# Peptides against a protein of PDB entry 1EMU, part 109

Target 1, 132 residues: chain A of PDB entry 1EMU
Amino acid sequence: PPYLKWAESLHSLLDDQDGISLFRTFLKQEGCADLLDFWFACTGFRKLEPCDSNEEKRLKLARAIYRKYILDNNGIVSRQTKPATKSFIKGCIMKQLIDPAMFDQAQTEIQATMEENTYPSFLKSDIYLEYT

## One batch from the design tools (peptide; made by RFdiffusion4, then SolubleMPNN)

Design b2_p26_3_s3 (from b2_p26_3, 10 letters changed)
Fold by OpenDDE base, seed 5:
Structure b2_p26_3_s3 (fold): chain B 132 residues (1-132), chain A 26 residues (1-26)
Amino acid sequence: as target 1 above (132 residues)
Amino acid sequence: SEEEEEEKEEEELLEELIKETIAEKK
């Protein structure tokens, strides 16, 4: 069953609607839902193909991601990303140089945080174990 | 204010982006 694949890799968990739902519920209980939302925001942002017609939209989205997750010093995403990574993102926003990959390093760092902390905890949680 | 309206729009765009990205998963 799918829940066994979820225990084998975080990637499998994040590719499954049911897995995402359970994991997000767990993260909300832990006050860490922003980790997952940021990860998906980065994924979605990277998929947007730059063109003249969507330049404004991409800039607005980049600013939104920056303001919500990077700029907030009390946020878990900000606390789990390196200063140099955050500075790079800030620079892109200020210069309005919005490359599709501008959040890749931050996403990698947040993914590592999930791999090391929240993902293992999820697999030991009542919500996951009761589902199995 | 106008600035607040812009921030609200950005927040809405972000929420939609996340929803759509998740919705693309199997």
Scores: peptide ipSAE 0.729, ipTM 0.938, DockQ to the pose 0.922
Fold by OpenDDE base, seed 3:
Structure b2_p26_3_s3 (fold): chain B 132 residues (1-132), chain A 26 residues (1-26)
Amino acid sequence: as target 1 above (132 residues)
Amino acid sequence: SEEEEEEKEEEELLEELIKETIAEKK
């Protein structure tokens, strides 16, 4: 069943809407749901093809991601991303150079954080165990 | 204010982006 695949890889968990829902609930209880939301924001952002018609929208989205997750020094995403990574993103925003891959490094760092901390804890949580 | 409206628009776009991205999953 799918829940067994969730225990095999974070990728499998994040590719399943039921898994995402349970994991997000767990993260909210841990005060770190922003990790997951940021990850999906980055994924969605990267899928947007740059063109003249969506340039304004992409800039607004990039600013939103930056302001909510990167600029907030009290946020978990900010605390789990390297200063150089955050500085690069800031530079892109300031210069309005909005490449689809501009959040890739930050997403990688947040994914690593989940892999090493929250994901293993989730698999030991009552939420996951009661579901299985 | 204008700044408030801009932030609201950005937040709404972000929320929708996350929602749509998750909706594309299995």
Scores: peptide ipSAE 0.728, ipTM 0.938, DockQ to the pose 0.939
Fold by OpenDDE base, seed 1:
Structure b2_p26_3_s3 (fold): chain B 132 residues (1-132), chain A 26 residues (1-26)
Amino acid sequence: as target 1 above (132 residues)
Amino acid sequence: SEEEEEEKEEEELLEELIKETIAEKK
């Protein structure tokens, strides 16, 4: 069943609507739902192919991601990303050089944070165990 | 203010992006 696959890898969990819903509920209770939202924001952003017609939209999105998750020094995403990574993103925003991969390193670091902490905790949570 | 409106629009775009990205999952 899907819930067993969720326990085998974070990737499997994040590919399943039900898994995402349960995990996000857990993260909200832990006060760290921004980790997951940022991860999906990065995924969605990278899928947007640059073109003249969506340049403004992509810039707005990049700025939104930066302001919400990177710029906020008190935010969990900011605390779990390297200074050099945040500096790189800031540079891209300031220069308006919006590459689809500009958040890849930050996403990797946040994914590692989830793998190390919140994902294992989720598998031990009442939310997950009661679902199984 | 105009700045607040711009930031609000950016936030809405971000929320939509996240929702749509999740919605694409199985």
Scores: peptide ipSAE 0.729, ipTM 0.938, DockQ to the pose 0.924
Fold by OpenDDE base, seed 4:
Structure b2_p26_3_s3 (fold): chain B 132 residues (1-132), chain A 26 residues (1-26)
Amino acid sequence: as target 1 above (132 residues)
Amino acid sequence: SEEEEEEKEEEELLEELIKETIAEKK
């Protein structure tokens, strides 16, 4: 069943609607749902093809991601991303150089945080265990 | 203010992006 695959890899968990729902619920209880939301924001942003018709939208989205997760020094995402990574993102925003991959490094760092901490804890949580 | 309205629009776009990205998953 799918829940067994979730225990084998974070990728499997994040590729399943039910898995995402349970994991997000768990993260909310831990006060770190922003980790997952940021991860999906980065994924979605990277999928947007740059073109004249969506240039304004992409810039607005990039600014939104930056302001919500990177600029907030007290936020969990900001605390789990390296200063150089945050500085790079800020630079992209200031220069209005909005490359689809501009959040890739930050996403990688947040993914590593989940892999090392929240994901293992989720597999030991009542939420997951009661689901199985 | 104009700045507040802009921030609200950006936040709405972000929320929509996240929802759509998750919705594309299996």
Scores: peptide ipSAE 0.728, ipTM 0.938, DockQ to the pose 0.910

Design b2_p26_3_s4 (from b2_p26_3, 10 letters changed)
Fold by OpenDDE base, seed 1:
Structure b2_p26_3_s4 (fold): chain B 132 residues (1-132), chain A 26 residues (1-26)
Amino acid sequence: as target 1 above (132 residues)
Amino acid sequence: EEEEKEEKEEEELLEELIKETIAEKK
């Protein structure tokens, strides 16, 4: 069943809507749902192919991601991303150079955070164990 | 204010992006 695959890799968990739902519920209880939301925001953003018609939208989205998760020093995403990574993103925003991959490094760092802490904890949580 | 309107729009776009990205999953 899918829940067994979720225990094999974070990737499998994040590719399954049921898995995502359970994991997000767990993260909310831990006060760190922003990790997952940021991860999906980065994924979604990268999928948007640059073109004349979506230039403004992409810039707005990039600014939104930056302001919500990177700029907020009180946020868990900001605390779990390296200063150089945050500086790079800021530079992209200020220069309005919005490459689809501009959040890749930050996403990688947040993914590593989940891999090291929240994902293992989720697999030990009542939420996951009750589902199995 | 205009700045507040801009931030609200950005937040809405972000929320939709996340929802749509998750909705595309299995």
Scores: peptide ipSAE 0.734, ipTM 0.939, DockQ to the pose 0.932
Fold by OpenDDE base, seed 5:
Structure b2_p26_3_s4 (fold): chain B 132 residues (1-132), chain A 26 residues (1-26)
Amino acid sequence: as target 1 above (132 residues)
Amino acid sequence: EEEEKEEKEEEELLEELIKETIAEKK
């Protein structure tokens, strides 16, 4: 069943609507839902191909991601990303150099945070265990 | 005032992006 695949890899969990729902519920209880939202924001952003017609929208999205998750020093995403990574993103925003991969390093760092902390805890949680 | 409008628009775009990205998953 799918829940067994979720225990095998975080990728499998994040590729399943039911898995995402349960994991997000758990993260909300832990005050860490922004980790997941940021991860999906980065994924979605990278999929947007640059073109003349969507340049403004891509810039707005990049600014939104930066302001919500990177700029807020009290946020969990900001606390779990390295200063150099945050500085790079800030630079891209300020220079309006919006490459589809500009959040890749930050996403990698947040993914590592989930892999090391919240994902293992989720697999031990009542939410997951009761689902199995 | 104008900045607040821009921030609201950006936030809405972000929320939509996240929802759509999740919706693409199986």
Scores: peptide ipSAE 0.734, ipTM 0.939, DockQ to the pose 0.916
Fold by OpenDDE base, seed 4:
Structure b2_p26_3_s4 (fold): chain B 132 residues (1-132), chain A 26 residues (1-26)
Amino acid sequence: as target 1 above (132 residues)
Amino acid sequence: EEEEKEEKEEEELLEELIKETIAEKK
């Protein structure tokens, strides 16, 4: 069953809507749902191909991601991303150089955080165990 | 006020982006 695959890799968990739902519920209880939301925001952002028609939208999205997750020094995403990574993102925003991959490094760092902490904890949680 | 309006719009776009990205999953 799918829940067994979730225990094999975070990737499998994040490819399943049921898995995502359960994991997000768990993260909310832990006060760190922003980790997952940021991860999906980065994924979605990278999929947007730059063109004249969506330039404004992409800039707005980039600013939104930056303001919500990177600029907030009290946020878990900000705390779990390296200063150099945050500075790079800030630079992109200020220069309006909005490359689809501009959040890749930050996403990688947040993914590592989940892999090392929240994902293992989720597999030991009542939410996951009761589902299985 | 104008900045507040812009930030609210950006937040809404972000929420939609996340929802759509998740919706594409299995």
Scores: peptide ipSAE 0.734, ipTM 0.939, DockQ to the pose 0.937
Fold by OpenDDE base, seed 3:
Structure b2_p26_3_s4 (fold): chain B 132 residues (1-132), chain A 26 residues (1-26)
Amino acid sequence: as target 1 above (132 residues)
Amino acid sequence: EEEEKEEKEEEELLEELIKETIAEKK
């Protein structure tokens, strides 16, 4: 069953809407839902191909991601991303150089955070165990 | 107020992006 795949890899969990739902519920209880939301935001952002008609939207989205997760010093995402990574993102925003991959490093760092902390905890949570 | 409105719009775009990205998953 899918829940067994979720225990095998975070990737499998994040590719399953049921898994995402349960994981997000868990993260909300832990006050760490922003980790997941940021991860998906980065994924979605990277999928947006730069073009004339999409330029303004991409810039707005980049700013939104930056303001919501990177600039918020009290946020879990900000605390779990390296200063150099955050500075790079800020630079992209300020220069309006919005490359699809501009959040890749930050996403990697947040993914590592989930892998090391929240993901293992989720697999030990009542939410997951009762689902199984 | 103008800045606040712009930020709200950006937040809405962000929320939609997240929702859409998740919706693409299996």
Scores: peptide ipSAE 0.734, ipTM 0.939, DockQ to the pose 0.932

Design b2_p26_4_s1 (from b2_p26_4, 8 letters changed)
Fold by OpenDDE base, seed 3:
Structure b2_p26_4_s1 (fold): chain B 132 residues (1-132), chain A 26 residues (1-26)
Amino acid sequence: as target 1 above (132 residues)
Amino acid sequence: DPLDLSEEEEEEEDKLLEELIEEAIK
């Protein structure tokens, strides 16, 4: 069953809509849903192929991601990303050099945070155990 | 300043971000 796969890897959990729903609910209870939202924002952003038709949209999205998750010093995403990573992202925006991979390092750092902390906790949570 | 936006512009970008996340979760 899918819930067993969720326990085998975070990737399996995030590739399942039911898994995402439960995990997000758990993260909300822990006050750190932004970790997952940021992760998906980065994934979605990377999938947008740069071209003339979406150049403005990509810039707007990059700014939005930065303002919501990186700029907020009290936010969990900001706290779990390295200063150099945040500075790089800001630099890209300031220079208007919006590469699809500009959030990759930040996404990696947030993914590591989930792997080491919230994901294991989720597997021990009542919400997951009651589902099994 | 590329980050100096009006309230209306920020609201538009926030909506775009919300849509991006929603689509990525699908």
Scores: peptide ipSAE 0.799, ipTM 0.973, DockQ to the pose 0.900
Fold by OpenDDE base, seed 4:
Parts: C-alpha cells; sequence; structure tokens
Structure b2_p26_4_s1 (fold): chain B 132 residues (1-132), chain A 26 residues (1-26)
C-alpha cells in the first residue's frame, strides 16, 4: 500500500495526495507547516514558463515567496536557509531578474531540513502510525 | 525600491501565492 512507500522516501510521500495531507497536518501541529508550503511554492514557481504575458505575475510571485518565507528572520524557512541563499533571492528581486530556478537552492535546503528532522518524526507520529 | 509595496499590492501577491501552492499540491 502507498503508506509503505511513504516510509521509503520523502519523494514518495510528497507525490501522494493522502500523504501530503497527513504530513501537512503533522507539520501544522509541530508549528512548521511553512516548510512544506514553501517547498510546493518553489515547485510551482519553477513550472511557470517565462514569457511576456506572465512576466509581471512571476515577479509578484517571487516577491510574495520572499516576503512570506525568506524576509522574516524569525520564520522557520528563514532559519533553515543559508544567508547567501536568502541574499541571492533578494538580489534577483531587486534586479528584477526572475529566473525559474531562482528558488532551487532554497528549496534544496528546506528539503534537507525535512529529510533530517520532520520527515523521520512524521513516520514515528501517531498520525502516520494510526493510518497504517 | 522593488520591495516597497502598498498593503493592497501585498494582499494581491499573497493571493497569487496561495493559488500557486494549491496548484502545486495537485
Amino acid sequence: as target 1 above (132 residues)
Amino acid sequence: DPLDLSEEEEEEEDKLLEELIEEAIK
């Protein structure tokens, strides 16, 4: 069953709607749902193909992601991303150079945080165990 | 300053972000 695959890799968990739902619920209880929301924001952003018609939208989204997750030094995403990564993102926005991959490094760092901390904890949680 | 936005502009961008996340999860 899918829940067994969730225990094999974070990738499998994040590819399953039920898995995402349970994991997000767990993260909310732990006060760190922003990790997952940011991860999906980055994924969604990268999928937007640059063109004249969506240039303004992409800039707005980049600013929104930055303001919501990177700018706040007290936020969990900000605390789990490197200063150079955050500075790079700000620089892209200030220069209005919005490459689809501009959040890739930040997403990688947040993914590593989940892999090392919240994902293992989720597999030991009542939420996951009761589902099995 | 590209990051100096009005409250109204920030609200618009926050809505765009919410939609982006919802679509990415699907």
Scores: peptide ipSAE 0.800, ipTM 0.973, DockQ to the pose 0.922
Fold by OpenDDE base, seed 5:
Structure b2_p26_4_s1 (fold): chain B 132 residues (1-132), chain A 26 residues (1-26)
Amino acid sequence: as target 1 above (132 residues)
Amino acid sequence: DPLDLSEEEEEEEDKLLEELIEEAIK
């Protein structure tokens, strides 16, 4: 069953709609749903094809991601990303150089945070165990 | 300052972000 795949890797969990739903519910209870939302924001952003017609939209999205998750010093994403990573993102926005991969390092750091902390905790949670 | 936006501009960008996330989790 899918729930067994979820226990094998975070990737399998995030590729399953039911898995995402349960994991997000768990993260909300832990006060750290922003980790997952940011991760998906980065994924969605990277999929946008750079072109003249969407240059402004991509800049707007980059600013939105930065303001929502990176700039807030009290936020979980900000606390779990390195200063150099945050500075790089800000620099891209300030220079209006919006590469599809500009959030890759931040996404990697947040993914590592989930892998080491919230993902293992989820697998030990009542939410997951009662689902199995 | 590229990050110096009006409240209306920020609201527009927040909406775009919400749509981006919703599409990504599908």
Scores: peptide ipSAE 0.799, ipTM 0.973, DockQ to the pose 0.903
Fold by OpenDDE base, seed 1:
Structure b2_p26_4_s1 (fold): chain B 132 residues (1-132), chain A 26 residues (1-26)
Amino acid sequence: as target 1 above (132 residues)
Amino acid sequence: DPLDLSEEEEEEEDKLLEELIEEAIK
């Protein structure tokens, strides 16, 4: 069943709508749902193919992601990303050089945080165990 | 300053971000 695959990898969990729903609920209870939202924001952003018609939209999105998750020093994403990574993102925005991969390092760092902390905790949570 | 936006501009961008996340989850 799918719930067994969720325990095999975070990727499997995040590739399943039911898995995402349960995991996000868990993260909300832990006060760190922003980790997942940021992860999906980065994924969605990277999928946007740069072109003349979406240049402004991509800049707006990059700025929104930065303001929402990176700039907030009290936020969980900001606390779990390295200063150099945050500075790089800010630099991209300030220069208006918006590469699809500009959030890759930040996403990697947040993914590592989930892999090593919240994901294992989720698998031990009542939410997950009661689902099984 | 590219990061110096009005509240209205920020709200617009926040909406775009929300839509981006929703689409990515689907």
Scores: peptide ipSAE 0.799, ipTM 0.973, DockQ to the pose 0.877

Design b2_p26_4_s2 (from b2_p26_4, 9 letters changed)
Fold by OpenDDE base, seed 5:
Structure b2_p26_4_s2 (fold): chain B 132 residues (1-132), chain A 26 residues (1-26)
Amino acid sequence: as target 1 above (132 residues)
Amino acid sequence: DPLDLSEEEREEEDKLLEELIKEAEK
């Protein structure tokens, strides 16, 4: 069953709608839901093809991601990303140089945070165990 | 300042971000 695959790989969990739903519920209880939202925001952003017609939209999205997750020093994403990574993102926005990969390092750091902390805790949670 | 936005601009960007996240999860 899918829940067994979720226990083998975070990628499998995040590739399953039911898995995402349960994991988000768990993260909300832990006050860490922004980790998941940020991860998907980065994924969605990278998929946007740079072109003349969507340059403004991509800039708006980059600013939104930065304001919501990076700028807030009290936020979980901000606390789990390195200062150099955050500075790089800010620099891209300030220079209006919006590369599809500009959030890749931040996404990697947040993914590592989930792998090391929230993902293992989820697999030990009542939410997951009751589902199995 | 590229980050100096009005409330209306921030609200628009927040909506775009919400849509981006929802689409990425599909």
Scores: peptide ipSAE 0.818, ipTM 0.974, DockQ to the pose 0.927
Fold by OpenDDE base, seed 2:
Structure b2_p26_4_s2 (fold): chain B 132 residues (1-132), chain A 26 residues (1-26)
Amino acid sequence: as target 1 above (132 residues)
Amino acid sequence: DPLDLSEEEREEEDKLLEELIKEAEK
């Protein structure tokens, strides 16, 4: 069953709608659901191919991601990303140079946080264990 | 300042972001 694959890798968990739902519920209880939302925001952003027709939209999205997750010093995403990473993102926005990969480093850092902390805890949680 | 936004602009961006996340989870 899929839940066994979830225990093998975080990627498997995040590639499953039921897995995402349960993991999000867990993260909300832990006060760190922003980790997951940010991760998916980065994924979605990278998939947007730059072109003349979506230039404004991509800028808006980049700014939204920065404002929502990076700028908030009290937020978990901000606390789990390095200053240089946050500075780079801000620089891209200020220069209006919006590369599809501009959030890759930040996403990597947040993914590492999940891998080391929340993901293992999820596998020990009542939410996951009751599902199995 | 590219980061100097009105409340209306921020709300629009928040909506776009919500849609982006929803689509990315599919």
Scores: peptide ipSAE 0.823, ipTM 0.975, DockQ to the pose 0.908
Fold by OpenDDE base, seed 3:
Formats: structure tokens, C-alpha cells, sequence
Structure b2_p26_4_s2 (fold): chain B 132 residues (1-132), chain A 26 residues (1-26)
């Protein structure tokens, strides 16, 4: 069953709508929902092809992601990303050099945070256990 | 300053971001 796959890998959890829903609920209770939203934002952003038709949209999205998650020093994403990573992203925005991979390092760091902390805790949570 | 936006511009970008996240989860 799907819930067993969720326990095998974070990827399996994030590839399932029910899994995402339960995990988001858990993260909200922990005050860490932005980790998940940022992760998906990065994934979605990377999928956007850099072309003339998407240029303005990609810049707006990059700026939005930066403002929402990186710039907020009190946010969980900002606290779990390295200063060099954040400064690189800011640099890309300031130079308007919007590469599809510009958030890759930040996403990796946030994914590691989830893998090491919130994901294991979720598997031990009442939310997950009651679902199983 | 590329980060100097009006309130209206920020709201538009926030909506785009919400849509991006929603689509990425599918």
C-alpha cells in the first residue's frame, strides 16, 4: 500500500497526493510547512523552460520565491539554508540572470533538512500512524 | 532595484507562486 512506500522514501511520500496532504498537515503543526512549499516551488521553477515567452514570468517567480522564503530571516527555509546559498540566489535576482537551476542548491539543503528531521518525525507522528 | 516592487506587483507574483506550487504537486 502507498503508506508503506511513504516510509521507504521521502520521494515516494512527495509523489503521492494523500502523502503530501498528510505531511503538510504535520508540518503545519510543527510550524515548518514552508519547507514543503519551497521544495515544490523549486521543482516547479526548474521545469519552466527559459524562453522568450517565459522570461518575464520566470523572473517574477524567482523574485517571489526569494521574497517569500529566502529573504525572511525568521522563516524556517531561511534558517535552514546556508548564507552562501542565499547570497547566490539574491545575486541571480539582482543581475536578472534567471537560470532554471538557480534554486537547486537551496532545494538540496531543504530536502536534507526534511530527510534528517521532519520526515522521520512524521513517520512517528500520530497523523501517520493513525492513517496506517 | 529589481526587488523594489509595488504592492500590486508583489501580489501578482505571490499568485504566480501559488499556482506554481499547486502545479508542481500534481
Amino acid sequence: as target 1 above (132 residues)
Amino acid sequence: DPLDLSEEEREEEDKLLEELIKEAEK
Scores: peptide ipSAE 0.823, ipTM 0.975, DockQ to the pose 0.916
Fold by OpenDDE base, seed 1:
Structure b2_p26_4_s2 (fold): chain B 132 residues (1-132), chain A 26 residues (1-26)
Amino acid sequence: as target 1 above (132 residues)
Amino acid sequence: DPLDLSEEEREEEDKLLEELIKEAEK
């Protein structure tokens, strides 16, 4: 069943709509929902192929992601990303050089945070165990 | 300053971001 695959890898959990829903509920209770939203924001952003028609949209999205998750020093995403990573992202925005991969390092760092902390905790949570 | 936005501009960007996240989860 899908819930067993969720326990095998974070990727399997995030590929399942039910898994995402349960994990988000758990993260909200822990005050860490921004980790998941940021991860998906990065995934969605990278999938946007640069072209003349979407240049402005991509810049707006990059700024939004930065403002929402990176800029706030009190935010969990900001606390779990390295200063050099955050500085790089800011630099891209300030220069208006918006590469599809500009959030890759930040996403990697946030994914590692989930892998090491919130994901294992989720598998021990009442939310997950009651579902199984 | 590319990050100096009006409230209206920020609201527009926030909306775009929410749509991006929803689409990415499908």
Scores: peptide ipSAE 0.823, ipTM 0.975, DockQ to the pose 0.913

Design b2_p26_4_s3 (from b2_p26_4, 7 letters changed)
Fold by OpenDDE base, seed 4:
Structure b2_p26_4_s3 (fold): chain B 132 residues (1-132), chain A 26 residues (1-26)
Amino acid sequence: as target 1 above (132 residues)
Amino acid sequence: DPLDLSEEEEEEEEKLLEELIEEAIK
């Protein structure tokens, strides 16, 4: 069953709608839902192909991601990303140079945080165990 | 300042972000 695949890798968990739902519920209880939301925001952003018709939208999205997750020094995403990574993102926005990959390093750092902390904890949680 | 936005502009961008996340989860 799919829940066994979820225990094999975070990738498998995030490829499954039911897995995502349960994991997000768990993260909300832990006050860490922003980790997952930011991760998906970065994924969605990278998939947007730069073109004349979506240039303004991409800039708006980049600013939104930055303001919500990076600028907030008390937020979990901000606390789990390197200062140099945050400075790079700010620089891109200030220069209005919005490359699809501008959040890749930040996403990698947040993914590592989930792999090392929240994902293992999820597999030991009542939410996951009761589902099995 | 590219980050100096009105409240209305920030609300628009927040909505765009929510839609982006929703689409990415699918």
Scores: peptide ipSAE 0.769, ipTM 0.967, DockQ to the pose 0.931
Fold by OpenDDE base, seed 3:
Structure b2_p26_4_s3 (fold): chain B 132 residues (1-132), chain A 26 residues (1-26)
Amino acid sequence: as target 1 above (132 residues)
Amino acid sequence: DPLDLSEEEEEEEEKLLEELIEEAIK
């Protein structure tokens, strides 16, 4: 069943709507739902292929992601991303060089955070265990 | 300053972000 796959891979968990829902609920209770939202924001952003018609939209989205998750020094995403990574993102925005991969390093760092902390905790949580 | 936006512009971008996340989860 899907819930067993969730325990074998974070990727499997994040590829399942029910898994995402439960995990996000757990993260909210832990005060770190932004980790997951940021991760999906990065994924969604990367999927937007640069073209004349969406250039302005991509810039707006990049700024939004930066302001909400990176700029907030008290935010969990900001605390779990390296200064060099955050500086790079800011630089891209300031130069208006919006590459689809500009958030890749940050996403990797946040994914590692989830893999090492929140994901294992989720598998031990009442939310997950009661679901199984 | 590319990061200097009005309140309305920031609200628009936040809405775009919410839509982006929602679509990514689907």
Scores: peptide ipSAE 0.769, ipTM 0.967, DockQ to the pose 0.936
Fold by OpenDDE base, seed 5:
Structure b2_p26_4_s3 (fold): chain B 132 residues (1-132), chain A 26 residues (1-26)
Amino acid sequence: as target 1 above (132 residues)
Amino acid sequence: DPLDLSEEEEEEEEKLLEELIEEAIK
């Protein structure tokens, strides 16, 4: 069953709509839902192909991601990303150099946070265990 | 300052971000 695959890897969990729903519910209870939302924001952003027609949209999205998750020093994403990573992102925005991969390092750091903390905790949670 | 936006612009970008996340989760 899918729930067994979720326990094998975070990737399997995030590739399943039911898994995402349960995990996000758990993260909200822990006050860490921004970790997952940021991760998906980065994924979605990277999928946007740079071209003349979407340059403005990509810049707007980059700013939005930065303002919501990186700029807020009290936010969980900000606390779990390295200063150099945050500085790089800010620099890209300030220079208006918006590469599809500009959030890759931040996404990697947030993914590591989930892998090491919230994902294992989820597998021990009542939400997951009652689902199995 | 590229980060100095009006409230209206910030609201627009917030909506774009929400749409981006929703599409990525699908």
Scores: peptide ipSAE 0.767, ipTM 0.967, DockQ to the pose 0.943
Fold by OpenDDE base, seed 1:
Structure b2_p26_4_s3 (fold): chain B 132 residues (1-132), chain A 26 residues (1-26)
Amino acid sequence: as target 1 above (132 residues)
Amino acid sequence: DPLDLSEEEEEEEEKLLEELIEEAIK
């Protein structure tokens, strides 16, 4: 069953709508939902193919992601990303050089945070165990 | 300053972000 795959890898969990729903609920209870939202924001952003018609939209999205998750010093995403990574993102925005991969390093760091902390905790949580 | 936006502009971008996340989860 799918829930067994969720325990095999975070990727399997995040590739399943039911898995995402349960994991996000768990993260919200832990006050860490921003980790997952940021991860998906980065994924969605990278999928946007740069072109003349979406240049403004991509800049707006980059700013939005930065302001919501990176700039907030009290936010969990900000606390779990390295200063150099945050500085790089800010630099891209300030220069208005919006590469599809500009959030890749930050996403990697947040993914590692989930892999090492919240994901294992989720697998031990009542919400997951009751689902099994 | 590229980060110096009005409240209205920030609200617009927040909406775009919410839509982006929603689409990515699908």
Scores: peptide ipSAE 0.764, ipTM 0.967, DockQ to the pose 0.912

